# Ledger of designs, part 24: peptides against a protein of PDB entry 5OK6

Target 1, 215 residues: chain A of PDB entry 5OK6
Amino acid sequence: ELPGLDSQWRQIENGESGRERPLRAGESWFLVEKHWYKQWEAYVQGGDQDSSTFPGCINNATLFQDEINWRLKEGLVEGEDYVLLPAAAWHYLVSWYGLEHGQPPIERKVIELPNIQKVEVYPVELLLVRHNDLGKSHTVQFSHTDSIGLVLRTARERFLVEPQEDTRLWAKNSEGSLDRLYDTHITVLDAALETGQLIIMETRKKDGTWPSAQL

## One batch from the design tools (peptide; made by RFdiffusion4, then SolubleMPNN)

Design b1_p10_8_s3 (from b1_p10_8, 5 letters changed)
Fold by OpenDDE base, seed 5:
Structure b1_p10_8_s3 (fold): chain B 215 residues (1-215), chain A 10 residues (1-10)
Amino acid sequence: as target 1 above (215 residues)
Amino acid sequence: ALYPDLLPSL
């Protein structure tokens, strides 16, 4: 059963547990398509439950570029294309109105940046490759707050690198050259890694030499 | 920095 319209508004748009609540690192937030959300606002503010302004089920279709991988469209803007709701508020809306059949929720995490908390809508998609097989890439998503050490571990796992094998990373820069990712403690953000960037995992030879040292 | 022309030699 739908709660009263005023109760819905207070539950979703409050500063303590709703849309206006402070962001906290590690928390889940959800994207809601802006037009649907505005329709819901108009419905609950109208005060008539039988109004033709009833929003129906949540439909985020316009936020997706495909219905196979459910990838978001690029360049979506908060407040223009979508609103962000904390998990509790999202779950209330889904319980009241439903979610369009087959659509996954668009869950994102709050990350902590040097001076701000942000919902990370677009994680960094890196193209991981081995130095000796550049034609076989693994696309993997990373947070901007993830360490280069995590990128390296992930690459090792994806390529089934044995624990005793030494590996290191290179990033292809905008000039097309490769920069060594020496510091594994810096973040993806600090390393200025971008979506679609090629990350090359170099594996040390059995003779103890690096392939790149022979260039 | 490694140059792209050197990548095939890796």
Scores: peptide ipSAE 0.024, ipTM 0.685, DockQ to the pose 0.558
Fold by OpenDDE base, seed 4:
Structure b1_p10_8_s3 (fold): chain B 215 residues (1-215), chain A 10 residues (1-10)
Amino acid sequence: as target 1 above (215 residues)
Amino acid sequence: ALYPDLLPSL
């Protein structure tokens, strides 16, 4: 059953888990398509539960670039294309109105950047490859706050690298050359890694030499 | 600078 319109408004906008809730690192937030959200706002502000302004089920279709991978469109802007809601508020709306059939929730995490908390709407998608087989990539999402060490561990896992094998990373730069990721403690952000960037995992040879030392 | 095109030859 739908709560009263005032109760909906209070829960979503002004509740302890409402839209204006302070961001906390590690928490889940959800995207809601802006037009749907505005329709919901108009509905609950109208004071008539039987109003023709009823928003129907949440429909985020316009936020997706495809219905296969459910990737977001590039360049979406908070407040223009979508609204961010805390998990509790999202779950209330889904419970009340439903979510469009087959659409996944657009869940994102709050990350801690040096001076701000942000909902990371666009995690960094890296193309992980091995130095000896550039044609076999694994696309993996990373937070901007993830360490290069995590990228390396993830690459090792994806490529089934044995624990005794030494590996290191290279990033393809804008000039088309490779920059070695020496510091594994810096973040993806600090390394200025971008979505679609090729990250090459080099595996040390059994003779103890690095493949790249022969270039 | 290392060039990717050289890596497959390693």
Scores: peptide ipSAE 0.106, ipTM 0.802, DockQ to the pose 0.824
Fold by OpenDDE base, seed 1:
Structure b1_p10_8_s3 (fold): chain B 215 residues (1-215), chain A 10 residues (1-10)
Amino acid sequence: as target 1 above (215 residues)
Amino acid sequence: ALYPDLLPSL
């Protein structure tokens, strides 16, 4: 059953768990397609529950590039293409109106940047490869706030590297050369790593030499 | 800087 229209508006817009609540690092927020949200606003502001302005189920189809991997289109803009809602507000809307059948929710995390909290709509997708098999990539998502150390651990796990094997990372830069990621304590953001960037894991030889030292 | 074209030779 739908709550009263004024109650819906208050809960989603002005509540302690509403759209205007402060961002907190690690919290989940959800994307709602802008036209649906504007239709909902018009419906609840109209004061008639039987109005022809009823928004129907949430449909984010226009935000997806495909219905296979459910990845977002590139270049979506908050306030133009979508609205961000905190988890509680999203779950209320889904409970009241439903979500389009088979369509996943678009969940994102709040991240802490040096001077601001932000909902990370676009995590960084890195192409992880081994130095000796560049043709076998693993695409993995990372937060801009994740450390290079986490990228290295993730690469080791994906390639089943034994704990005693020593490894290091290289990033392919815009000039097409490789830059070594020396500091594993800096973030993906600090290292200026971008979506689609090739990250090469080098494994130390049993003789204690690095493959790249022979180049 | 390393050149990626040299990595397949490793």
Scores: peptide ipSAE 0.102, ipTM 0.799, DockQ to the pose 0.705
Fold by OpenDDE base, seed 3:
Structure b1_p10_8_s3 (fold): chain B 215 residues (1-215), chain A 10 residues (1-10)
Amino acid sequence: as target 1 above (215 residues)
Amino acid sequence: ALYPDLLPSL
């Protein structure tokens, strides 16, 4: 059953538990398409439950680039294309209005950056390859807050690298050259890694030499 | 810096 319009507004917009609540690292937030959200705002502010301003079910279709992988379109802007709601507020709206059939929720995590909390709408998709087979990539998502050490471990796992094999990473830069990722303790953000960037895992030879040392 | 085009030659 739909709550009263004033109760809906207070539940979703309440600064303690709603849209304007402080971000906390590790919490889930959800994207809502802005036009739908504005229609909902107009409906609940209008004071008439029988109004033609009823928003219908939540439909985020315009935020997706495809309905196969449910990837977001690039370049979406908060407050222009979507609004962010905490999990509780999202679940209330879904329970009241429903979500478009077959459409997944757009769940994102709050991350801790050096001076700010942010909802990470766009995790970094890296193309992981081996130095000896650049044509076979594994696309893997990482947080900007993930360490280069995690990227390396993930690459080792995807390529079934044995524990005794020594490996290191290179990133293809904007100039088309490779920069070695020496520090495994820095983050994906600190390394300035971007979506679609090629990350090359080099495996040390059995003779103890690196393939790249022969270039 | 290495050039990727040289890696297949390794």
Scores: peptide ipSAE 0.135, ipTM 0.811, DockQ to the pose 0.700

Design b1_p10_8_s4 (from b1_p10_8, 4 letters changed)
Fold by OpenDDE base, seed 5:
Structure b1_p10_8_s4 (fold): chain B 215 residues (1-215), chain A 10 residues (1-10)
Amino acid sequence: as target 1 above (215 residues)
Amino acid sequence: ALYPDKLPSL
């Protein structure tokens, strides 16, 4: 059964556990398509449970660019295209109204940036390649807060690099040149890495030389 | 250090 309309409003919109609650790093938040959410607001504020304003199942279809990978459209704006709900509020709405069949929840994490917490709606998708096989890319998602060290470890894992093999990263910049990622302690954000950027893993030769040093 | 686009072709 649906809770009373006032109870629904209080559970979703409150400042302690609802939409208005403070962001905390590592917490899960969920995207809800704005028109559905506004329809829900109108329904619960209308005070009539039998109203024609009943929102039906949550449907985020307009937020996706495809129904295969369930990738978000680029350039979506909070408050315009979607609202963010904490996990508890999202789960309440899903339990009350359901989610469109086969559609995954749009779960995102709160990240800590230098001055603010933010829900990371768009993690960085990097194209990982080996220096000697550019034709085999692995697209991997990273947080802006992930270290270059994590990118390197992930690349090593994806390419089945043995623990004793030395590797290093290069990023292809906007000028087409390769920037060496020397500092593995900086973040993806600090390195200014962007979605679709090519990241080249160079493997040290058995003779102890680097492929790049022979150019 | 910047290296030319040809690095990946090694």
Scores: peptide ipSAE 0.026, ipTM 0.675, DockQ to the pose 0.482
Fold by OpenDDE base, seed 3:
Structure b1_p10_8_s4 (fold): chain B 215 residues (1-215), chain A 10 residues (1-10)
Amino acid sequence: as target 1 above (215 residues)
Amino acid sequence: ALYPDKLPSL
């Protein structure tokens, strides 16, 4: 059953627990398509539950680039294309109105940057490959706050690298050359890694030599 | 250090 319109408004829009609440690192927030949200605002502000302004189920279709991988369109802007809701507010709206059948929720994490909390709407999608088989890529999402060490561990896991095998990463730069990622303690952000960037895992040979040292 | 797009296969 739908709560009263004033109760819906207070639950979703209140500055303490709703849309305007402070961001906290590690928390989940959800994207809601702006037009649907504005329709909901008009409905609950209208004061008539039988109004033709009823928003229906949440439909985020316009935010997706594709319905296969459910990737977001590039260049979406908060307040223009979508609103961000904390998990509690999102779950209330879904419980009241439903979510369009087959659509996944657009869940994102709050990350801590040096001077700001941000909902990371666009995690970095890296193309992980082995140095000897560039045709077998694994696309993996990373936070800008994830370490290069995590990228390396993830690459090792995806390629089933044995614990005794030594590996290192290279990033393909804009000039088409490979830059070695020496420091595994820096973040994806600090390394300036970008979505769609090719990351090459080099595996040390059994003879103790690196493939790249023969170039 | 800069290297080409393809390293030698093992």
Scores: peptide ipSAE 0.030, ipTM 0.691, DockQ to the pose 0.594
Fold by OpenDDE base, seed 1:
Structure b1_p10_8_s4 (fold): chain B 215 residues (1-215), chain A 10 residues (1-10)
Amino acid sequence: as target 1 above (215 residues)
Amino acid sequence: ALYPDKLPSL
């Protein structure tokens, strides 16, 4: 059952779990398509529950580039294309209006950057490869706040590297050369890694030499 | 080493 229109407005906009709630690192937020949200605002502000302004179910179809992987379109802008809601507010709207059948929710995490908290709408998608088989890529999503050490561990896991094998990473730069990722304690953001970037995992040979030292 | 080991494109 739908709560009263004033109760909906207070719960979603001005509640302790409303749209204006302070961001906290690790919390989940959800994207809502802007036109749907504006229709909902008009409905609840109109004061008539039986109004023709009823928004219907949440439909984020215009935010997706595909209905297979449910990836977001590139270049979406907060306040223009979508609104961000905290998990509690999102779950209330879904409970009241429903979500379009078969469409997944667009969940994102709050990350902590040096001077600001932000909802990470676009995590970094890296193409992980081995130095000896560049044709077999694994696309893996990382936060900008994830360490290069996590990228390396993830690459080792995906390629089934034995614990005793020594490995290191290279990033293909915009000039087409490979830059070595020496510091594993810096973040993906600090390393300026971008979506679609090729990351090469090099494995040390049994003789103690690196494949790259012979190039 | 002050210079990143830049490998040519594999």
Scores: peptide ipSAE 0.022, ipTM 0.600, DockQ to the pose 0.106
Fold by OpenDDE base, seed 2:
Structure b1_p10_8_s4 (fold): chain B 215 residues (1-215), chain A 10 residues (1-10)
Amino acid sequence: as target 1 above (215 residues)
Amino acid sequence: ALYPDKLPSL
């Protein structure tokens, strides 16, 4: 059963778990398509449950570029295309109105940046390859706050690299040259890595030489 | 600063 309209408004907008609550690192937030959310606001503010302003089920279709991988469209803007809700508020709305059949929730994490918390709507997608087979890529998502060390570990795992094998990363830059990722403690953000960027994992030879040292 | 050891091309 739908709660009273004033109760809905208080839980979603003004509650301790409402839209305006402080961001906390590691928490899940959800995207809601703006037109649906504005229709819901109009419905609950109108005070008439039988009104023609009933929003129906949550439908985020306009936020997706495809219904196969459920990737977001590029360039979506908070407050223009979508609103962000904390997990509790999202789950209330889904419980009350439902979500369009077959659509996944658009879950995103709060990340801690040096001076701000932010919901990371667009994680970085890197193309991981081996130095000896550039034609076989693994696309992997990383947070901007993830370390280069995590990228390296993830590449090792995806390519089934044995623990005794020594590996290092190179990033292909905009000039087409390779920049070595020496510091594994810096973040993806600090390294200025971008979505679609090629990251090359080099494996040390059994003779103790690096393939790149012969170029 | 990323120390670019610029390898020309793999």
Scores: peptide ipSAE 0.026, ipTM 0.673, DockQ to the pose 0.103

## One batch from the design tools (peptide; made by RFdiffusion4, then SolubleMPNN)

Design b1_p11_1_s1 (from b1_p11_1, 5 letters changed)
Fold by OpenDDE base, seed 2:
Order: structure tokens, then sequence, then C-alpha cells
Structure b1_p11_1_s1 (fold): chain B 215 residues (1-215), chain A 11 residues (1-11)
């Protein structure tokens, strides 16, 4: 059953617990397509539950570039294309109006950046490869706040590298050259890694030499 | 540059 319109408005737009509440690192927030949200606002502000302004089910279709992987379109802008809601508010709206059949929610995490929290709408998708098989990539999603050490561990796990094997990372830069990721304590953001970037895991040979040192 | 008032990332 739909709550009263004033109750809906207060629940979703309440500055303490709703749309305008402060971000907290690690929390889940959800994207809602802007036109749907504006229609909802008009509906609940109109004061008539039988109004023709009823928004219907939540439909974020215009935010997706595909309905297979449910990847977001590039270049979406908060306040223009979508609204961010905290998990509680999102779940209320879904409970009241439903979500378009088969469409996944667009869940994103609050990340802690230097001196600010942000909802990470576009996590970084890296193409992980081995130095000896550049044609076999594994696409893995990372936060901008994830360490290069995590990228390396993830690559090792994905490629089934044995614990005793020594490994290091290279990033292919925009000029097509390879930059060594020496510091594993810096973040993906600090390393300026981008979606679609090739990350090469090099494994040290049993003789103690690196494959790259022979090139 | 206008201050980034967006709560989303700009990446």
Amino acid sequence: as target 1 above (215 residues)
Amino acid sequence: AEPDTSRSDTF
C-alpha cells in the first residue's frame, strides 16, 4: 500500500535520513532516473493520490547502455540524468512503486577520497593480462580507492599464481608505453588508472630474472 | 572552476 503523499515526501526528501543526508563511507546509494524522480515529486507534491501525475514503476532504462550487462551510459550527470538516494529511501520507493521487471537496481558505494566522500558511480574496470598472454584479458572492477596492492592480489588470484611466485604490475599508458606500478600502497586514483586500461602482470622467472628485462 | 557540488564521482 502506498503511504500518504506527505509521508512519502518526508521519508524520501528528509534531510536527516533521505536524499539530502550526508554521505557515509561504505554505504550503498542508488541511482534513480531524473525524469521518473521529478514525476514522483510532482505526484507527491500535488496532494492527490489519484492524480494523473502518478509516476508508475521505477524505470532506469535510459541510464543503461545495454540490457545484458546493465552497464551505465558514460557521462551521466547527477541532477540532470539521475538522482542519488540512500538505500533506505530507494527501498521505500521500490516497495511503493516497483522497479521495472528484470531491471537491476543501480547500486553504488560511497567512497572516501581525500577530504571528501563521493558516491562512486563509475568504478574502474581494468583489463588484467599476463605478460606472456596479452590476448587473454580479465576485466575486473575496482574502486578508485582500491590499492595497487589489491589490483596485484586480484590479478594473482585470477591467473592462479602460486604464493611463491613473484609478480609485479605494469600499466599501459595513453602513449602506448608501459609504466611500472612500483608503489603498491597508492590507490587506483593516485596511479591515474582508467576504465579499459590494460594492466600487465609480470611473473618473475625461476632463474630470478624478469621477462621484461630481456626486452 | 565552479566548486564540484556533486555527490557523485566525476571520474
Scores: peptide ipSAE 0.293, ipTM 0.804, DockQ to the pose 0.016
Fold by OpenDDE base, seed 5:
Formats: structure tokens, C-alpha cells, sequence
Structure b1_p11_1_s1 (fold): chain B 215 residues (1-215), chain A 11 residues (1-11)
């Protein structure tokens, strides 16, 4: 059952639990397409439940570049293309209006950067490869706040590397050369890793030599 | 000293 229009407004727009609430690291927020949200705002502010301004089900179709992987379009801007809602507010809207059939929710996490908290709308998608098979990539998403150590562990897991095998990472830079990701404690952000960047996992040979040291 | 494996052009 749809709550009263004033109740909907208070539930979604309030500063304690709604759209205006403070961000907290690790919390889930959800994207709502801007035009739908503006139509909802107009509907609930209009005071007439039978208004032709009824927004219908949430439809985020315009935010997606594809309906296979449900990837977001590049360059979407908060306040222009979408609004961000905390999980509670999102779930209220979905319960009241529904979500377009077959569309996944666009869930994102709050991350903590040195001086700011933000919803990470675009996690970094890295292309993980092995040094001996550059043609077989695994695309994996990472937070900008994830460590290079996590990237390395993830690569080891994806490539089924045994615990006793030594591995290290290289990033292909913009010049086409490879820079070793020596410090595993820095973040993806600190390493300036970008979406689509090739990350090469080098495995140490049984003779104790590194493949790259023989080049 | 292991050669400075800080940078490589290719594998």
C-alpha cells in the first residue's frame, strides 16, 4: 500500500534516514534515474494521489549501457543523471512503486578517501592477466580504496595459484611499458590504476628466477 | 643484486 504523499516525502527526503543523511563508509546506496525521481518529487509535492504525475515503477534503463552486464554508462553525474538514496529509502521506493522487471538495483558502496566520503559509483575494473598468457584476461572490479595486496590475492585466486607460488603484479602504463606494483599496501587509487588497465601477474619460476629478469 | 625489476617493456 502506498503511504500518504507527505509521508513518502518525509521518509525519502529527510536528513536522518533519507537522501540527505550523512554518508558512512561501507554502507550501500542506490542510484535512481533523475527523471523518475523528479517525477516522484512532483507527484508527492502535488498533493493529489490520483495525479497524472504518478511516476510508475522505477526505471533505470537510461543509466545502463547494456542489459547483459548491467554496466552503467560512462560519465554519469550525480544530480544530473541520477540521485543517490540510502538503502532504507531505496527499499521504500521499490516497495511502493516497484522496479522495472528484470532490472537489477544499482547498488554502490560508500568509500572513505583521505578527506571525503563518497559513493563509489564507478569501481575500477582491472584486466587481470598472467605474464605467460596475456590474451586471457579476467575483468575484476575493485574499489579505489582496495589495496594492491587485494588485487594480487584476487589475481592469485582467479588463476588458481598455489599458496607456495610467488607472484607479483605489473601495471601497463599509458606509455605501454610495465611498472611493477612493488608496494602492496598502497591503494588502487594511490597506484593510479584505471578502468580497463592491464594488470599482469608474474609467477616466479621453479628455479627461483623471475620471467621479467630474463628479458 | 636482482636486476632492477621495477620496470619492464614487455614479457
Amino acid sequence: as target 1 above (215 residues)
Amino acid sequence: AEPDTSRSDTF
Scores: peptide ipSAE 0.068, ipTM 0.755, DockQ to the pose 0.042
Fold by OpenDDE base, seed 3:
Structure b1_p11_1_s1 (fold): chain B 215 residues (1-215), chain A 11 residues (1-11)
Amino acid sequence: as target 1 above (215 residues)
Amino acid sequence: AEPDTSRSDTF
C-alpha cells in the first residue's frame, strides 16, 4: 500500500533526510529520471491518490546510452535530466512504485574533493595497456579521488606482474604524446585523466633499462 | 556567477 501523499512528500523532500540533505563522503546516492520525478511531485502535491497523475514505475531508460553495460549518457545534468536522492529516499520510492523490469539502479558515491563533496556521476574509465601489447586493453573504472598509485597497482594486477618487476605509467595525452605519471600520490583528478584515456604500463627490462629509453 | 547548485560532478 502506498503511504499518504503528504507522508511521501515529507519523506522524500525533507530537508534533513531527503533530496536536499547535505552530502556525506562515502554515501550512496541514486539518480532518478527528471520527468518521472516531476510526475511524482505533481501526483503527491495534487492531494488525490486516484489522480491520473500517478507516476507508475521508476524508469531511468532515457539516462542510459546502452542496456548491455548500463552506461549513462554523457553530459547529463542534475535538475535537468535527473535528480539525486539519498539511499533511504531512493529505496522508499522503489518500494512504493517499483523500478522498471531489468533496469539496474543508478547508484553513485559521494566523493570528497578539496573544498566540497560531490556525487561522482561519471567515474573515470581508463584503458590500461602494456607497453609491448597496445592491442590488449583492460577498461577499469576509477574515482577521480583514486591515486595514481592505485591505477598502477590495478594495472600490475590485471597484467599479472610479478612483485619483483618494476613498472611505471604513461598517459597518452590529447596531442597523442605520452606523459609520465611520475607522482603516484596525486589523484586521477590531479593528473587530469579522462574517460577513454590510454594508460600505458611500462615494465623495466631485466638489464635494468626501460623500453621507452630505447625508442 | 550563478552559484553552482549542482551536487554532481562536472567532470
Scores: peptide ipSAE 0.285, ipTM 0.800, DockQ to the pose 0.016
Fold by OpenDDE base, seed 1:
Structure b1_p11_1_s1 (fold): chain B 215 residues (1-215), chain A 11 residues (1-11)
Amino acid sequence: as target 1 above (215 residues)
Amino acid sequence: AEPDTSRSDTF
């Protein structure tokens, strides 16, 4: 059974878990398609539970570019295409109205940037490869706040590199050249790494030489 | 530059 319309509005808009609640790093927030949300607002503000303005189940179909990997469309804008809700508010709406059959929730994390918290709607998908097998990529998702050191560790793990083997990273830039990622303490954001970018893990040879030194 | 009032990333 649906709560009273005024109760719904207070819980989602002005509650301790409301839409306007401050962001906290590490929290999960959820995207809701804007048209559905506006329909819900009209419904609960109308004061008639039997109104023709009933929003139905949450349907985020217009936010997805594919129904295989459930990737978001590029260039979505908060307030125009979607609204952000904290986890508790999202779960209330889902419990009251349901979510369209087969659609996953669009869960995103709050990240800490130097001067602000943001919901990271578009985490970075990197294509990890080994220098000796550029044709075999591993797509891995990273936060903009993740270090290059984490990218390197993740690459080592995916390629089953032994602890005693030395490795380093190269990024393929937009010009098609390779930029060495020397500083492993900077973030993915600081390194300006982008989704779809090729990241090459180079492994040091047993003779102590690097493969790239022979190119 | 207009202040970024968005709570989402701009990436």
Scores: peptide ipSAE 0.262, ipTM 0.793, DockQ to the pose 0.016

Design b1_p11_1_s2 (from b1_p11_1, 6 letters changed)
Fold by OpenDDE base, seed 2:
Structure b1_p11_1_s2 (fold): chain B 215 residues (1-215), chain A 11 residues (1-11)
Amino acid sequence: as target 1 above (215 residues)
Amino acid sequence: AEPDTSRSDLF
């Protein structure tokens, strides 16, 4: 049974626990398609539960570019295309109205950047490759706040690199040259890594030489 | 065949 309209409004829009609550790093937030959310607002503010303004099932279809990988469309804007809700508010709406059959929730994390918290709607998708087999890429998502060290560890794991093998990263830049990622403590953001960027893992040879040092 | 780690497609 749906809660009373005033109760729905208070639970979703309440500044303490709802849409306007402070962001906290590591928390999950969810995207709701803007037109659906506006229809819900009209419904609960109308004061009539039998109103023709009933929003129906949550449907985020317009936010997705595909129904296979459920990737978001590029260039979506908060407040125009979608609304962000904290996990509690999202789960209430799903429990009350349902989510379109087969459609996944659009869960995102709050990240802490210098001087700001934000919901990271678009994590960075990096193309991880080995220096000796560029044809076998692994696309992996990273937060802008993830370290280059994590990217390196993830690459090692994906390529089943043994612990004793020494590895390092290169990024292919916009000019087509390779930039060495020397500092593994900087973030993906600090390194200015972008979605679709090729990241090359170089493995040190058994003789102690690097493949790149022979150029 | 172990991938010949001696070949670099980039280097």
Scores: peptide ipSAE 0.045, ipTM 0.668, DockQ to the pose 0.214
Fold by OpenDDE base, seed 4:
Structure b1_p11_1_s2 (fold): chain B 215 residues (1-215), chain A 11 residues (1-11)
Amino acid sequence: as target 1 above (215 residues)
Amino acid sequence: AEPDTSRSDLF
């Protein structure tokens, strides 16, 4: 059942628990398509529950580039294309209005960057490959705050690398050369890794030599 | 033929 319009407004826009509340690292926030949200704002501000301004179910269709993987379109801008709501507010809206059938929620995490907290709308999608089979990639999402060590562990897991096998990472740079990811403690952000970047996992040979050392 | 696991596509 829909609560009163004023109650909806206060619940969703309340600076303590709503849209304007402070970001906290690790929390889930959700994207809502901007036009729907503006329609909702107009509805609840209009004071007439029977108004033709009723927003209907939440529909984020315009934010998706595909309905298979439910990837977001590139270049979406907060405040222009979508608004961010904390989990509680999102769940209220979904409870009140519903979500378009078949659409997943667009859940994102708050991350702690060096100077700010941010909802990470676009995690970094890396193309993980083995040095000896570039044709078989695993696309994996990482936070900008994830360590290179996590990328390496993830690559090892995806490629079913045995614990005794030694592995290391290379990143293909924009110039087409390979940069060795030596420090596994730095973040994806610190390593300046970008979406679509090829990350090569090199496996040490049984003779103890690295494939890359034979060039 | 065992796939030549010694060949790197990159190296």
Scores: peptide ipSAE 0.040, ipTM 0.635, DockQ to the pose 0.179
Fold by OpenDDE base, seed 1:
Structure b1_p11_1_s2 (fold): chain B 215 residues (1-215), chain A 11 residues (1-11)
Amino acid sequence: as target 1 above (215 residues)
Amino acid sequence: AEPDTSRSDLF
């Protein structure tokens, strides 16, 4: 059963626990398509539960570029294409109105940047490969706040590298050359890594030489 | 610089 319209408005728009509450690092927030949300606002502000302004089920279809991997369209803008809700508010709306059949929720994490929190709508998707098999990529998502060290550890895990094997990373740049990722303590953001970028894991040879030293 | 009013835009 739907709660009263005023109760819905207070629950979702409450400045302490609702849409406008401060971001906190590590929390989950959810995207809601802007037109649906505006329709909901009009409905609950109208004061008539039987109004023709009833929003129906949440439908985020216009935010997705595909219904296979449920990837977001590029270049979506907060306040224009979508609104952000904290997990509690999202779950209330879903419980009241439902979510379109088959659509996943668009869950995103709050990340901590220098002096600011952001909802990371677009995590970085990197193409991880081994230096000796460039044709076999593993697509892995990383936060902009993840370290290059985490990217390296993730690559080692995906390629089943043994603990005693020594490895290092290279990034293919926009010019098509390879930049070595020397500092493993900087973030994905600091390294300016982008979605779709090829990251090459080089494994040291048993003779102690690096494959790249012979190029 | 316009104040960064977006809660999601990183750039």
Scores: peptide ipSAE 0.179, ipTM 0.727, DockQ to the pose 0.016
Fold by OpenDDE base, seed 5:
Structure b1_p11_1_s2 (fold): chain B 215 residues (1-215), chain A 11 residues (1-11)
Amino acid sequence: as target 1 above (215 residues)
Amino acid sequence: AEPDTSRSDLF
């Protein structure tokens, strides 16, 4: 059952538990397509439950570039294309209006950057490859706040590298050269890694030499 | 000859 219009507004827009509440690192927030949200605002502010302004089911279709991987379109902007709601508020709206059939929620995490918390709408998708088989990539999503060490561990896991095997990472830069990721404690952000960037895992040879050292 | 899997595609 739909709650009263004023109750809906207060539940979603409040500064304590709604849209305006402070961001906290690690929390889930959800994207809502802007036009739907504005339609909902108009409906609940109109004061008539029987109004033709009823928003219907949440439909984020315009935010997706495809319905296979449910990847977001590039360049979406908060406040223009979507609004962000905390999990509780999102679940209320879904319970009241429903979500378009077959469409997944657009869940994102709050991350902590040096001076700000933000919802990470676009995590970094890296192309992980081995130095000796560039044709077999694993696309893996990382937070900008994830360490290079995590990227390396993830690459090792994806390629089934044994614990005793030594590995290191290289990033292919925009100039097409390779930059070695020496410091595994820096973040993906600090390393300036970008979506679609090729990350090469080099495995040390059994003779103790690195493949790259023979150049 | 089996491709020398010890060769890097990059190095």
Scores: peptide ipSAE 0.041, ipTM 0.630, DockQ to the pose 0.165

